# Peptides against a protein of PDB entry 2ODG: the designs that were tried, part 106

Target 1, 89 residues: chain A of PDB entry 2ODG
Amino acid sequence: MTTSQKHRDFVAEPMGEKPVGSLAGIGEVLGKKLEERGFDKAYVVLGQFLVLKKDEDLFREWLKDTCGANAKQSRDCFGCLREWCDAFL

## One batch from the design tools (peptide; made by RFdiffusion4, then SolubleMPNN)

Design b2_p30_1_s2 (from b2_p30_1, 9 letters changed)
Fold by OpenDDE base, seed 3:
Structure b2_p30_1_s2 (fold): chain B 89 residues (1-89), chain A 30 residues (1-30)
Amino acid sequence: as target 1 above (89 residues)
Amino acid sequence: MLSAEELAEILGISVEEAERILALIEEANR
């Protein structure tokens, strides 16, 4: 599988205060839904990712249930956070 | 699961912010 430019841009640097919509797989539609649920920053979603101990199935299921992400969107988001953690944690 | 203190330490955020995040997660998973 090939990563997107959005993925590469995100994993290239510390995430700081980046909005949730900067995550790969999270477009405007999903981003708005996540923001409405209180997940306004990328680091809040990272928090959920870590709480789930980086488990792919649990995280992707959570993302689907929380904002309606499809299989590709949840895969892209998971991969984005996994690779960011490998680089910065 | 991670405590607020543990999450705060891992993410480099305040314990208050970590507690907020955990509350959101609890609400979302209820």
Scores: peptide ipSAE 0.257, ipTM 0.784, DockQ to the pose 0.071
Fold by OpenDDE base, seed 1:
Structure b2_p30_1_s2 (fold): chain B 89 residues (1-89), chain A 30 residues (1-30)
Amino acid sequence: as target 1 above (89 residues)
Amino acid sequence: MLSAEELAEILGISVEEAERILALIEEANR
């Protein structure tokens, strides 16, 4: 499996104040829906990822229910956060 | 569940912002 350049750019450095749309799998449509629900920064979604104890099924289900992410989008977002944590936590 | 202080330390943010996030997540996970 290959990753996107967006994924590689995100996992290469500390996320700081990056917007939620910087996450792999999160485009304009999903980003706006997440922002409407209060998840405006990437680190807020990381917070949910950690609260769910990095559980893939729980996180991907949450993302689907929260913004309508499809299977690929939720997979890309989960993988992006997992690899970021492996590098920086 | 993670405390505000723990989350603030992990993310490098203020405790106040961490408290906001935890409240948001509690509502989202209801």
Scores: peptide ipSAE 0.484, ipTM 0.892, DockQ to the pose 0.074
Fold by OpenDDE base, seed 5:
Structure b2_p30_1_s2 (fold): chain B 89 residues (1-89), chain A 30 residues (1-30)
Amino acid sequence: as target 1 above (89 residues)
Amino acid sequence: MLSAEELAEILGISVEEAERILALIEEANR
């Protein structure tokens, strides 16, 4: 499967202060739920990703439990962060 | 676990913000 333009835009540059909704797989609905839980910036979710040692299963489960992400949404978000880290971390 | 200082450096944010994030994550994972 090909990545979205949203994914490509995110992994192409430092994330800086980008909102959580800039992450692939995180739309308006999930973004609002994450923001309500304190995950308002993409770098906050990146923090969780790193704390979980970049483990896909743990991260995707966390995302599902935190904001109700489905399998595709959590996959897209995980892939987005993994590729960003490969490029910039 | 990542320290606040390490996270702050990685993300280019303040140590205070990093501490907030780590506290949030710790709570979320409890």
Scores: peptide ipSAE 0.384, ipTM 0.860, DockQ to the pose 0.074
Fold by OpenDDE base, seed 4:
Structure b2_p30_1_s2 (fold): chain B 89 residues (1-89), chain A 30 residues (1-30)
Amino acid sequence: as target 1 above (89 residues)
Amino acid sequence: MLSAEELAEILGISVEEAERILALIEEANR
């Protein structure tokens, strides 16, 4: 599997105040749902990712339960955050 | 930027844990 340009753009630099929709796998539909739940910035989702100790199964389950992400969306989002953390944490 | 209290509430975690996470995020994004 190859990564998307959206993934590459996100992992290439500090995330700063990037909106949650900047995360790979998070489109307009999921982004709006996450924003409604208080996850309006990518770093807030990163916070949850770290709380879950970077566990893929737990994070992807959380994302599914929180915004209805499907398998591909949750995989893309997890991979995006994992690679970002590898580069910056 | 979200405060520790706000993040703690959103994530359902302690304020202390939220502060640790925010510190990590801040350092990573410096």
Scores: peptide ipSAE 0.166, ipTM 0.714, DockQ to the pose 0.857

Design b2_p30_1_s3 (from b2_p30_1, 11 letters changed)
Fold by OpenDDE base, seed 4:
Structure b2_p30_1_s3 (fold): chain B 89 residues (1-89), chain A 30 residues (1-30)
Amino acid sequence: as target 1 above (89 residues)
Amino acid sequence: MLSAKELAKILGISEEKAKEILKLIEEANK
């Protein structure tokens, strides 16, 4: 799998108070939409990811429905959170 | 579903904050 520098930067350290836009696949447009729904921090999206039992299909569908993420964006975001969890959970 | 206590532990936040997040998630998923 090919990853972006944004992905590598995110999975390299604890996410702390990083904004939702720090997640791979989440740009300004998607980030603002997520923030409007209360998902302002990356850890809130992580919470949703965990609530969905780290299920890829459920999470990617949720992201699509919540902010209009396309397949690439949702795949990048899921992969980012999955790899972060592998490193820090 | 993941409990507030479990989420709080995983995220290193207060249970109160975790409850707020779960509530937000619940509302957002309607």
Scores: peptide ipSAE 0.237, ipTM 0.779, DockQ to the pose 0.074
Fold by OpenDDE base, seed 5:
Structure b2_p30_1_s3 (fold): chain B 89 residues (1-89), chain A 30 residues (1-30)
Amino acid sequence: as target 1 above (89 residues)
Amino acid sequence: MLSAKELAKILGISEEKAKEILKLIEEANK
């Protein structure tokens, strides 16, 4: 499997106050929908990821239901958070 | 950074759980 530069940029450093749109798989459309639901920062989505105990199926389902993410988008986002957590948590 | 109360509201969880998550996030970002 290959990753995007966006993914690599995100997992390389602490996320701090990065916007939700900085997550791999989250473009402008999905980002705006997430922001409307209160998920304006990447760390808020991380919070949800952790609440779901890093479960891939639960997280990807949540993302789909919350912002309409397709399979690739949810996969990319999950992978991004998983690898970030492996590096920093 | 969001307060525990704000995060709890957004995620639909208890404030206590939100505090735990925020603590983890804070430590991870050092």
Scores: peptide ipSAE 0.214, ipTM 0.738, DockQ to the pose 0.893
Fold by OpenDDE base, seed 1:
Structure b2_p30_1_s3 (fold): chain B 89 residues (1-89), chain A 30 residues (1-30)
Amino acid sequence: as target 1 above (89 residues)
Amino acid sequence: MLSAKELAKILGISEEKAKEILKLIEEANK
């Protein structure tokens, strides 16, 4: 499997104030649902990722329960945050 | 940027833990 350009763009630089929709796997539909729950910025989702101690199963389950992400979407989002953390944390 | 108090409420964690996370995020985004 290969990564998307969206993934590559996100992991290449500090995330700053990027919106939640900048995360790989998070399109307009999932982004709006996350924003409704208070996750408007990518760094807020990063916060949840860290609270779950970067655990893939826990994070992907959380994403599914929070915004209805499917397996592909949650995999892409997890991979995006994992690689970003490897580069910047 | 979100306050520790706001992040704590969103994530359901203590304000102290939220402060730690915000510090990590701040350092990572320099």
Scores: peptide ipSAE 0.152, ipTM 0.698, DockQ to the pose 0.898
Fold by OpenDDE base, seed 2:
Structure b2_p30_1_s3 (fold): chain B 89 residues (1-89), chain A 30 residues (1-30)
Amino acid sequence: as target 1 above (89 residues)
Amino acid sequence: MLSAKELAKILGISEEKAKEILKLIEEANK
């Protein structure tokens, strides 16, 4: 499996105030839906990821249920957060 | 699920800040 440039850009530096749409797998459509649900920043989604104890199945299911992410989108988002945590937590 | 104490430890922040984050997530998930 390979990663996107968007993924590499995200995992390369601290998250800060980056919008939710900066996460790999989260485009404008999913980002807007997440923002409408209160997940306006990437760090809020990170919080959810951590609350779920970094469980891939639980997180990807949550993302699907919350914003309608497909399998690739949820995989990309999960991988993005996993690698970010490995680098910064 | 992680407690505020566990989240605080992972993130290197205060429990108070962790509670704020958890509350935000709780509200967002409603």
Scores: peptide ipSAE 0.199, ipTM 0.750, DockQ to the pose 0.075

Design b2_p30_1_s4 (from b2_p30_1, 9 letters changed)
Fold by OpenDDE base, seed 1:
Structure b2_p30_1_s4 (fold): chain B 89 residues (1-89), chain A 30 residues (1-30)
Amino acid sequence: as target 1 above (89 residues)
Amino acid sequence: MLSAEELAEILGISVEKAEEILALIEKANE
């Protein structure tokens, strides 16, 4: 499967202070919901990803429960963080 | 950037664990 340009842009560099909406699969709707829960920066979601030990099922379930992400959105977000970690952690 | 206390609160984890995670994130983003 092909990735989005948004995915490629995110995994290409350190994430720094990028907003949560910079993550692949996270649009305006999901981004606002995540921000309401305290996940305003991409690195906070990365923190949750690491707490869940990079487990795909656990992370995608968490994202669904937290902001209502569908299967495509959670898959894209997980893949984005996985590949970023492979490159930088 | 978030403090360890803030991250611990958001994620429901210990401050110690939050500090470890923040250290990893900061290192990766140098």
Scores: peptide ipSAE 0.162, ipTM 0.687, DockQ to the pose 0.892
Fold by OpenDDE base, seed 5:
Structure b2_p30_1_s4 (fold): chain B 89 residues (1-89), chain A 30 residues (1-30)
Amino acid sequence: as target 1 above (89 residues)
Amino acid sequence: MLSAEELAEILGISVEKAEEILALIEKANE
């Protein structure tokens, strides 16, 4: 599977204060839902990713339950964070 | 950026654990 340009843009640099919608797989709909739950920045979702010890199944299930992400969206978001962590953590 | 207390509240974890996570995030974003 190939990655999106959005994925490549995100994993290319420190995420800093990027909004949650900058994460691959997170569009406007999911982004708004995440923001309503307090996850307004990408690094807050990173925090949850780390709390779950980078477990794919746990994270993707959490994302589905939290904002209604489908399989592709959760896969893209997980892959985005995993690759970012591999590069910067 | 969020305080440890704010992150702890959002994630439902201890402030101590939130501080550890924030330290990692801050280091990664230097």
Scores: peptide ipSAE 0.151, ipTM 0.679, DockQ to the pose 0.890
Fold by OpenDDE base, seed 2:
Structure b2_p30_1_s4 (fold): chain B 89 residues (1-89), chain A 30 residues (1-30)
Amino acid sequence: as target 1 above (89 residues)
Amino acid sequence: MLSAEELAEILGISVEKAEEILALIEKANE
């Protein structure tokens, strides 16, 4: 399987103040829902990812429950954060 | 960036844990 360009762009550099929508798997619809819950920046979602000890099942379930992400969206988002952490954390 | 208190509220965790996470994030983004 290959990653998207969006994924590659995100994992290539520190995330800084990038919006939540810059995460792979997070489009406009999911992004707006996340922002409404206080997850406006990618680093806030990273925070949740770390709180869950980088557990894939827990994170993907959380994302589904929080913004309605489907299986592909949650998988892409998880993979994006995992790879980013491997590179920078 | 969000304060530890704000992050703690959003994530439902202690302020102490939020501070630890923020420190990690800051370091990772340097």
Scores: peptide ipSAE 0.150, ipTM 0.663, DockQ to the pose 0.885
Fold by OpenDDE base, seed 4:
Structure b2_p30_1_s4 (fold): chain B 89 residues (1-89), chain A 30 residues (1-30)
Amino acid sequence: as target 1 above (89 residues)
Amino acid sequence: MLSAEELAEILGISVEKAEEILALIEKANE
């Protein structure tokens, strides 16, 4: 499957202080919902991803329950974090 | 579950900040 430019931009460099909305699959709507739950930075979502031991099903379910992400959005977000970790961890 | 120290090291943040994140995660997952 192909990735978006947003995905490529995110996985290409350390995420630093990037907002949660910089994650692939996370647009304005989902980003605001995540921010309201305290997940304002991409690295906080990374924290959840790591807490869940990088489990795809658990993470995607969490994202769905937390901000209403659909299947594609959760897939894109998971893939974004997975590939970032592969590059930088 | 991932410890604050472990998370802090992975993310390059303070243990204090990691604890805040973990607390937030726990609260969000209730």
Scores: peptide ipSAE 0.107, ipTM 0.640, DockQ to the pose 0.074

Design b2_p30_2_s1 (from b2_p30_2, 15 letters changed)
Fold by OpenDDE base, seed 1:
Structure b2_p30_2_s1 (fold): chain B 89 residues (1-89), chain A 30 residues (1-30)
Amino acid sequence: as target 1 above (89 residues)
Amino acid sequence: SAAEAERLARERELIEKGIEKAKKILEEEE
């Protein structure tokens, strides 16, 4: 599996207060929808990821239901958070 | 280093904040 530069940029450093749109798989459209739901920062989406105990199926389904993410977008976002956690959590 | 430790500590604080906010959002949507 290959990753995007956006993914690599995100997992390379602590996320701090990066916007939700900095997550791999989350573009402008999905980002706006997430922000409207209160998930305005990447760390809030990480929060949800952790609440779901890093379960891929649960998280990807949640992301789809919340912002309409397709399979690739949800996979990219999940992978981004998983690898970030492996590096920093 | 001490600076690195402090940065990571701040990061952990945000993570905890994110967890709490996520929980709150889900509760409000129910």
Scores: peptide ipSAE 0.645, ipTM 0.900, DockQ to the pose 0.942
Fold by OpenDDE base, seed 5:
Structure b2_p30_2_s1 (fold): chain B 89 residues (1-89), chain A 30 residues (1-30)
Amino acid sequence: as target 1 above (89 residues)
Amino acid sequence: SAAEAERLARERELIEKGIEKAKKILEEEE
């Protein structure tokens, strides 16, 4: 599947303290909802990704339930974190 | 390099913080 420039930008370097909205699939709307739930930084969402053992179904469902992400948004976010982990974790 | 090692160390620290924060949030929502 093709990736966005946002995805490429995120997976190209350590995430540091990038905001949650820097994740592929996470725009301003979803980002604000995640922040309201305490997921204010990308590394916290990564934390959840890892807590869920990198399980795609669990993570995508969690993201949907947490911020209302649709299938594409959750897919993009999952793929973004997966590829980031492959590169840096 | 030493600089790269330090950057990596900082990154790992954030990851650990993220894991702990995620766990805490999950527990609070249970």
Scores: peptide ipSAE 0.645, ipTM 0.900, DockQ to the pose 0.948
Fold by OpenDDE base, seed 2:
Structure b2_p30_2_s1 (fold): chain B 89 residues (1-89), chain A 30 residues (1-30)
Amino acid sequence: as target 1 above (89 residues)
Amino acid sequence: SAAEAERLARERELIEKGIEKAKKILEEEE
């Protein structure tokens, strides 16, 4: 399958202080839940991604447990961060 | 360029901040 335009927009440039909702797979609903847990910026979710050593299963389970992300949403978010890291880290 | 180097430095600083904040949140929830 193909990536979304939201994914392409995010991985195309440094994330800076973009809000958590800028991540692929993270809409308004999931974004608000993440913000309530303290993950208000995309770079904080990236921080968690790196703390989990970029492990897909661990990250996707964490995202599910933290904000209720479904399989598609967690996959999109993981892929977004993975490709961003490949480009900028 | 100098501007590009500064932008990259700021980005790396935010990443470090994100790691520390994520760790802190997880510790508080444990």
Scores: peptide ipSAE 0.641, ipTM 0.898, DockQ to the pose 0.948
Fold by OpenDDE base, seed 4:
Structure b2_p30_2_s1 (fold): chain B 89 residues (1-89), chain A 30 residues (1-30)
Amino acid sequence: as target 1 above (89 residues)
Amino acid sequence: SAAEAERLARERELIEKGIEKAKKILEEEE
């Protein structure tokens, strides 16, 4: 499947202090829930992604359990972080 | 360049901060 413009925008540059909602797959609803859990910035979610050793199943399950992300949302978020890391990490 | 190196350093600092914060959150939720 093709990526979204949101995905392309995120992976195009260093994330810096971008909010968690800037991640592909993370809309307002999921973003608020992540913020409530302390994941207020994209770099914190990236931190969790790295803590989970970039494991797709672990990360997507974590995202589902943490903010209720569905399969597409978790896939989009994972892919977004994976490609960002490929470009900048 | 020096500017690029500084930008990279700042980015890496945020990544480390994110890792530590994520670990802390997990610890608190256990």
Scores: peptide ipSAE 0.647, ipTM 0.901, DockQ to the pose 0.927

Design b2_p30_2_s2 (from b2_p30_2, 11 letters changed)
Fold by OpenDDE base, seed 1:
Structure b2_p30_2_s2 (fold): chain B 89 residues (1-89), chain A 30 residues (1-30)
Amino acid sequence: as target 1 above (89 residues)
Amino acid sequence: EEERREELEREKKLIEEGIEKAKELLEEEE
């Protein structure tokens, strides 16, 4: 599987207070919807990822239901957070 | 080394805050 430059940029360093739109798979449209639901920062989405015990099916279903992410977008976002956690947690 | 340690401590605090916020948001959606 190939990763995007956006994915590589995110997993390379601590996320700090990066906006939700910095996550792979989360563009302007999905980012705005997530912000409207209170998920304005990447670390809040990471919080949700951890609350769901890093379960791929649960997280991707949540992302789809919350902001309308398609299969590729939810896969990219999940993979981004998984690999970030492997590097920094 | 000290600056890196402080950065990681700040990151851990943000993660804890993110978990708490996620829990609160899930409760609001129910």
Scores: peptide ipSAE 0.642, ipTM 0.896, DockQ to the pose 0.925
Fold by OpenDDE base, seed 5:
Structure b2_p30_2_s2 (fold): chain B 89 residues (1-89), chain A 30 residues (1-30)
Amino acid sequence: as target 1 above (89 residues)
Amino acid sequence: EEERREELEREKKLIEEGIEKAKELLEEEE
């Protein structure tokens, strides 16, 4: 499948202290909910992704339960983090 | 090259912090 420009922009460079909303699949609504749960930065969501050992089902289910992400949003976010890790970890 | 390495090292430290924060948040939600 094709990726979004948002995805490409995120995976192209170190994430540093980018806000959680910079992740593909995470818009303003989901981003705000994640921030309210303490996941205010992309690197904290990456932390969760790594704690879950990069398991797609676990991560996507967590994202759905945490902020109400739909299937596409959780897929896009997972893919974004996966490809970022492939490039920088 | 040195500057790039330093940038990546800072990135790795943020990732470690992110892992720790994520673990703490999971524990708080339990």
Scores: peptide ipSAE 0.641, ipTM 0.896, DockQ to the pose 0.955
Fold by OpenDDE base, seed 2:
Structure b2_p30_2_s2 (fold): chain B 89 residues (1-89), chain A 30 residues (1-30)
Amino acid sequence: as target 1 above (89 residues)
Amino acid sequence: EEERREELEREKKLIEEGIEKAKELLEEEE
C-alpha cells in the first residue's frame, strides 16, 4: 500500500505536540470530533493506540466509534502510528 | 546530540501523558 505525503511527514520526526489533525487519515472533520472527545493531540491518540496494545482491529474500531472514521481513514491513521512507533519507540 | 536527547526525553514524557490521558478518557466513556 502507498502512503501519503502527510503520512511521510508525520513519521519522519518526533510528533511532539502536533495536533491530532496531523495524523494521516485524520482531516478537519475527524480532528474536531476527536478534540471534542478529549483527543486533542496526536500524542493522546498515540496513547490510546498503545493502551490498546497496538491492536489494529481494536484501534480502528475505537477510531470509528469515537469520530466516525471510515475504513480508509482508520487504516491510514493506524498505519501512521504503527510506522511512527517502529521508528521512534 | 544533547539537544536531540532532550527532545526525545520530552517526547517520551508526552507519550506517558498521552497514555494516562487515554486511560482516563476510556474510563469516562464507559
Scores: peptide ipSAE 0.640, ipTM 0.897, DockQ to the pose 0.951
Fold by OpenDDE base, seed 3:
Structure b2_p30_2_s2 (fold): chain B 89 residues (1-89), chain A 30 residues (1-30)
Amino acid sequence: as target 1 above (89 residues)
Amino acid sequence: EEERREELEREKKLIEEGIEKAKELLEEEE
C-alpha cells in the first residue's frame, strides 16, 4: 500500500514541536483526545513509541486504548513514527 | 552547518523530554 502526503511531509524533516495532529493517522478527533491525555506534541507520542521499544502491537493497542484509533489510523501512525526514526535516529 | 547541528541538538532534547513525559503519564494512569 501507498503512504499519504501527510505521512511523506512528516517523515521528510525533523518534527520539532509539531502538534500531535501532524502525525499520519491522527486527525482532529484523535488529536484532541491525545491532547486531553497529555500527548499534545508529536515528540511525546514518539516518546511513548520509544518507551514501548518500537513494538507495533504494543503501540497500536496503546493508541487504540488511549484515543480510540481504528486499525488504519494506528497503522498509519505507527508507520509514520517508524519511518521517521529510520531517517533521523 | 552549525545551524543544522543546533537544530539536531534541539530535536534530541525534545525526544528526551518526550520519553520522560510518556513515562510520567503512564505512572499517572496506574
Scores: peptide ipSAE 0.640, ipTM 0.896, DockQ to the pose 0.951

Design b2_p30_2_s3 (from b2_p30_2, 12 letters changed)
Fold by OpenDDE base, seed 1:
Structure b2_p30_2_s3 (fold): chain B 89 residues (1-89), chain A 30 residues (1-30)
Amino acid sequence: as target 1 above (89 residues)
Amino acid sequence: MEEEEERLKKEKELIEEGVEKAKKILEEEE
């Protein structure tokens, strides 16, 4: 599978205070649910990603349980954060 | 060069803040 333009735009630069909805796989519906749980910024979701030691299964299950992400959405979000970390962390 | 290093330092500070916020949210939901 290929990446989206949204993915490429996110991994191209430091994330700063970008909203959670800027993450690949996170649309308006999932973004709103994440914001309601306190994950309003992309760097807070990155925080959870790091707390889970960058484990794909743990992170994708957490995302599913937290905002109802499907398999594609959780895969896209995980891949986005993984590649961002490879570039900037 | 110094401005770029400062931007990267601020980025790392946000990442640290994100980790702490995530931990707090997890504790509140348990």
Scores: peptide ipSAE 0.655, ipTM 0.900, DockQ to the pose 0.939
Fold by OpenDDE base, seed 2:
Structure b2_p30_2_s3 (fold): chain B 89 residues (1-89), chain A 30 residues (1-30)
Amino acid sequence: as target 1 above (89 residues)
Amino acid sequence: MEEEEERLKKEKELIEEGVEKAKKILEEEE
């Protein structure tokens, strides 16, 4: 599998208070919807990722239901958070 | 190295905050 530059940029360093839109797979449209639900920062989405015990199916379904992410977007977002956690948690 | 450790410590504290925020949001939606 290939990753985007956006993915590589995110997993390369601590996320700090990066906006939710910095996550791979999360563009302006999805980002706005996530922000409306209270997930305005990447670390809050990471929080949800951890609450779901890093379960891919649960997380991707949640993301789909929450902001309408398609399969690729949810995959990219999940992979982004998973690899970030592998590097920094 | 010490500076990096402090940065990572702060990062982990932020992550804990993210977990709590996520839990709160989800609980409010239930």
Scores: peptide ipSAE 0.652, ipTM 0.900, DockQ to the pose 0.939
Fold by OpenDDE base, seed 5:
Structure b2_p30_2_s3 (fold): chain B 89 residues (1-89), chain A 30 residues (1-30)
Amino acid sequence: as target 1 above (89 residues)
Amino acid sequence: MEEEEERLKKEKELIEEGVEKAKKILEEEE
């Protein structure tokens, strides 16, 4: 499957303190929901991704339950973090 | 090279912080 430019932009460099909304699959609506739960930065979502041991099913279900992400959004977000980790972790 | 190493070091610190924050949020929501 092809990736979005948003995905490519995110995985191309260290995430630093980028907002949660910079993650692929995370738009304004989902981003606000994540921020309300304390996940205001992409690195905090990465933290959760790592806490869940990079498990796709666990992470995608968490994302769905936390902010209401649909299947595509959770897939895009997971893929974004996975590829970022492959590059920088 | 040194600047890149410093950036990566800071990145690792943020990652660790992110893990701790995520754990804390999870605990607070339980």
Scores: peptide ipSAE 0.647, ipTM 0.897, DockQ to the pose 0.953
Fold by OpenDDE base, seed 3:
Structure b2_p30_2_s3 (fold): chain B 89 residues (1-89), chain A 30 residues (1-30)
Amino acid sequence: as target 1 above (89 residues)
Amino acid sequence: MEEEEERLKKEKELIEEGVEKAKKILEEEE
């Protein structure tokens, strides 16, 4: 499937202290819910991604349970972090 | 080149912080 411009913008450079809402698949609604749980920055979500050993099923289920992400949103977010790690980690 | 190296170094520090924050949040929710 084709990636979004939001995805391409995120994976093009180090994430630094970008907000959680900069991740592909994470809009305003999901972003606010993640922030309420303490995941206010993209690098904190990346931290969880790494804690889960980059496992797609575990991460996508966590995202669903944490902020109510649907299948497309969790897939987009996972793919965004995976490709970022391939480039910079 | 040096500025990019420093930026990447700071990036790795943030990633480490992110891992620790994630672990702490999960522990507090248990």
Scores: peptide ipSAE 0.653, ipTM 0.899, DockQ to the pose 0.957

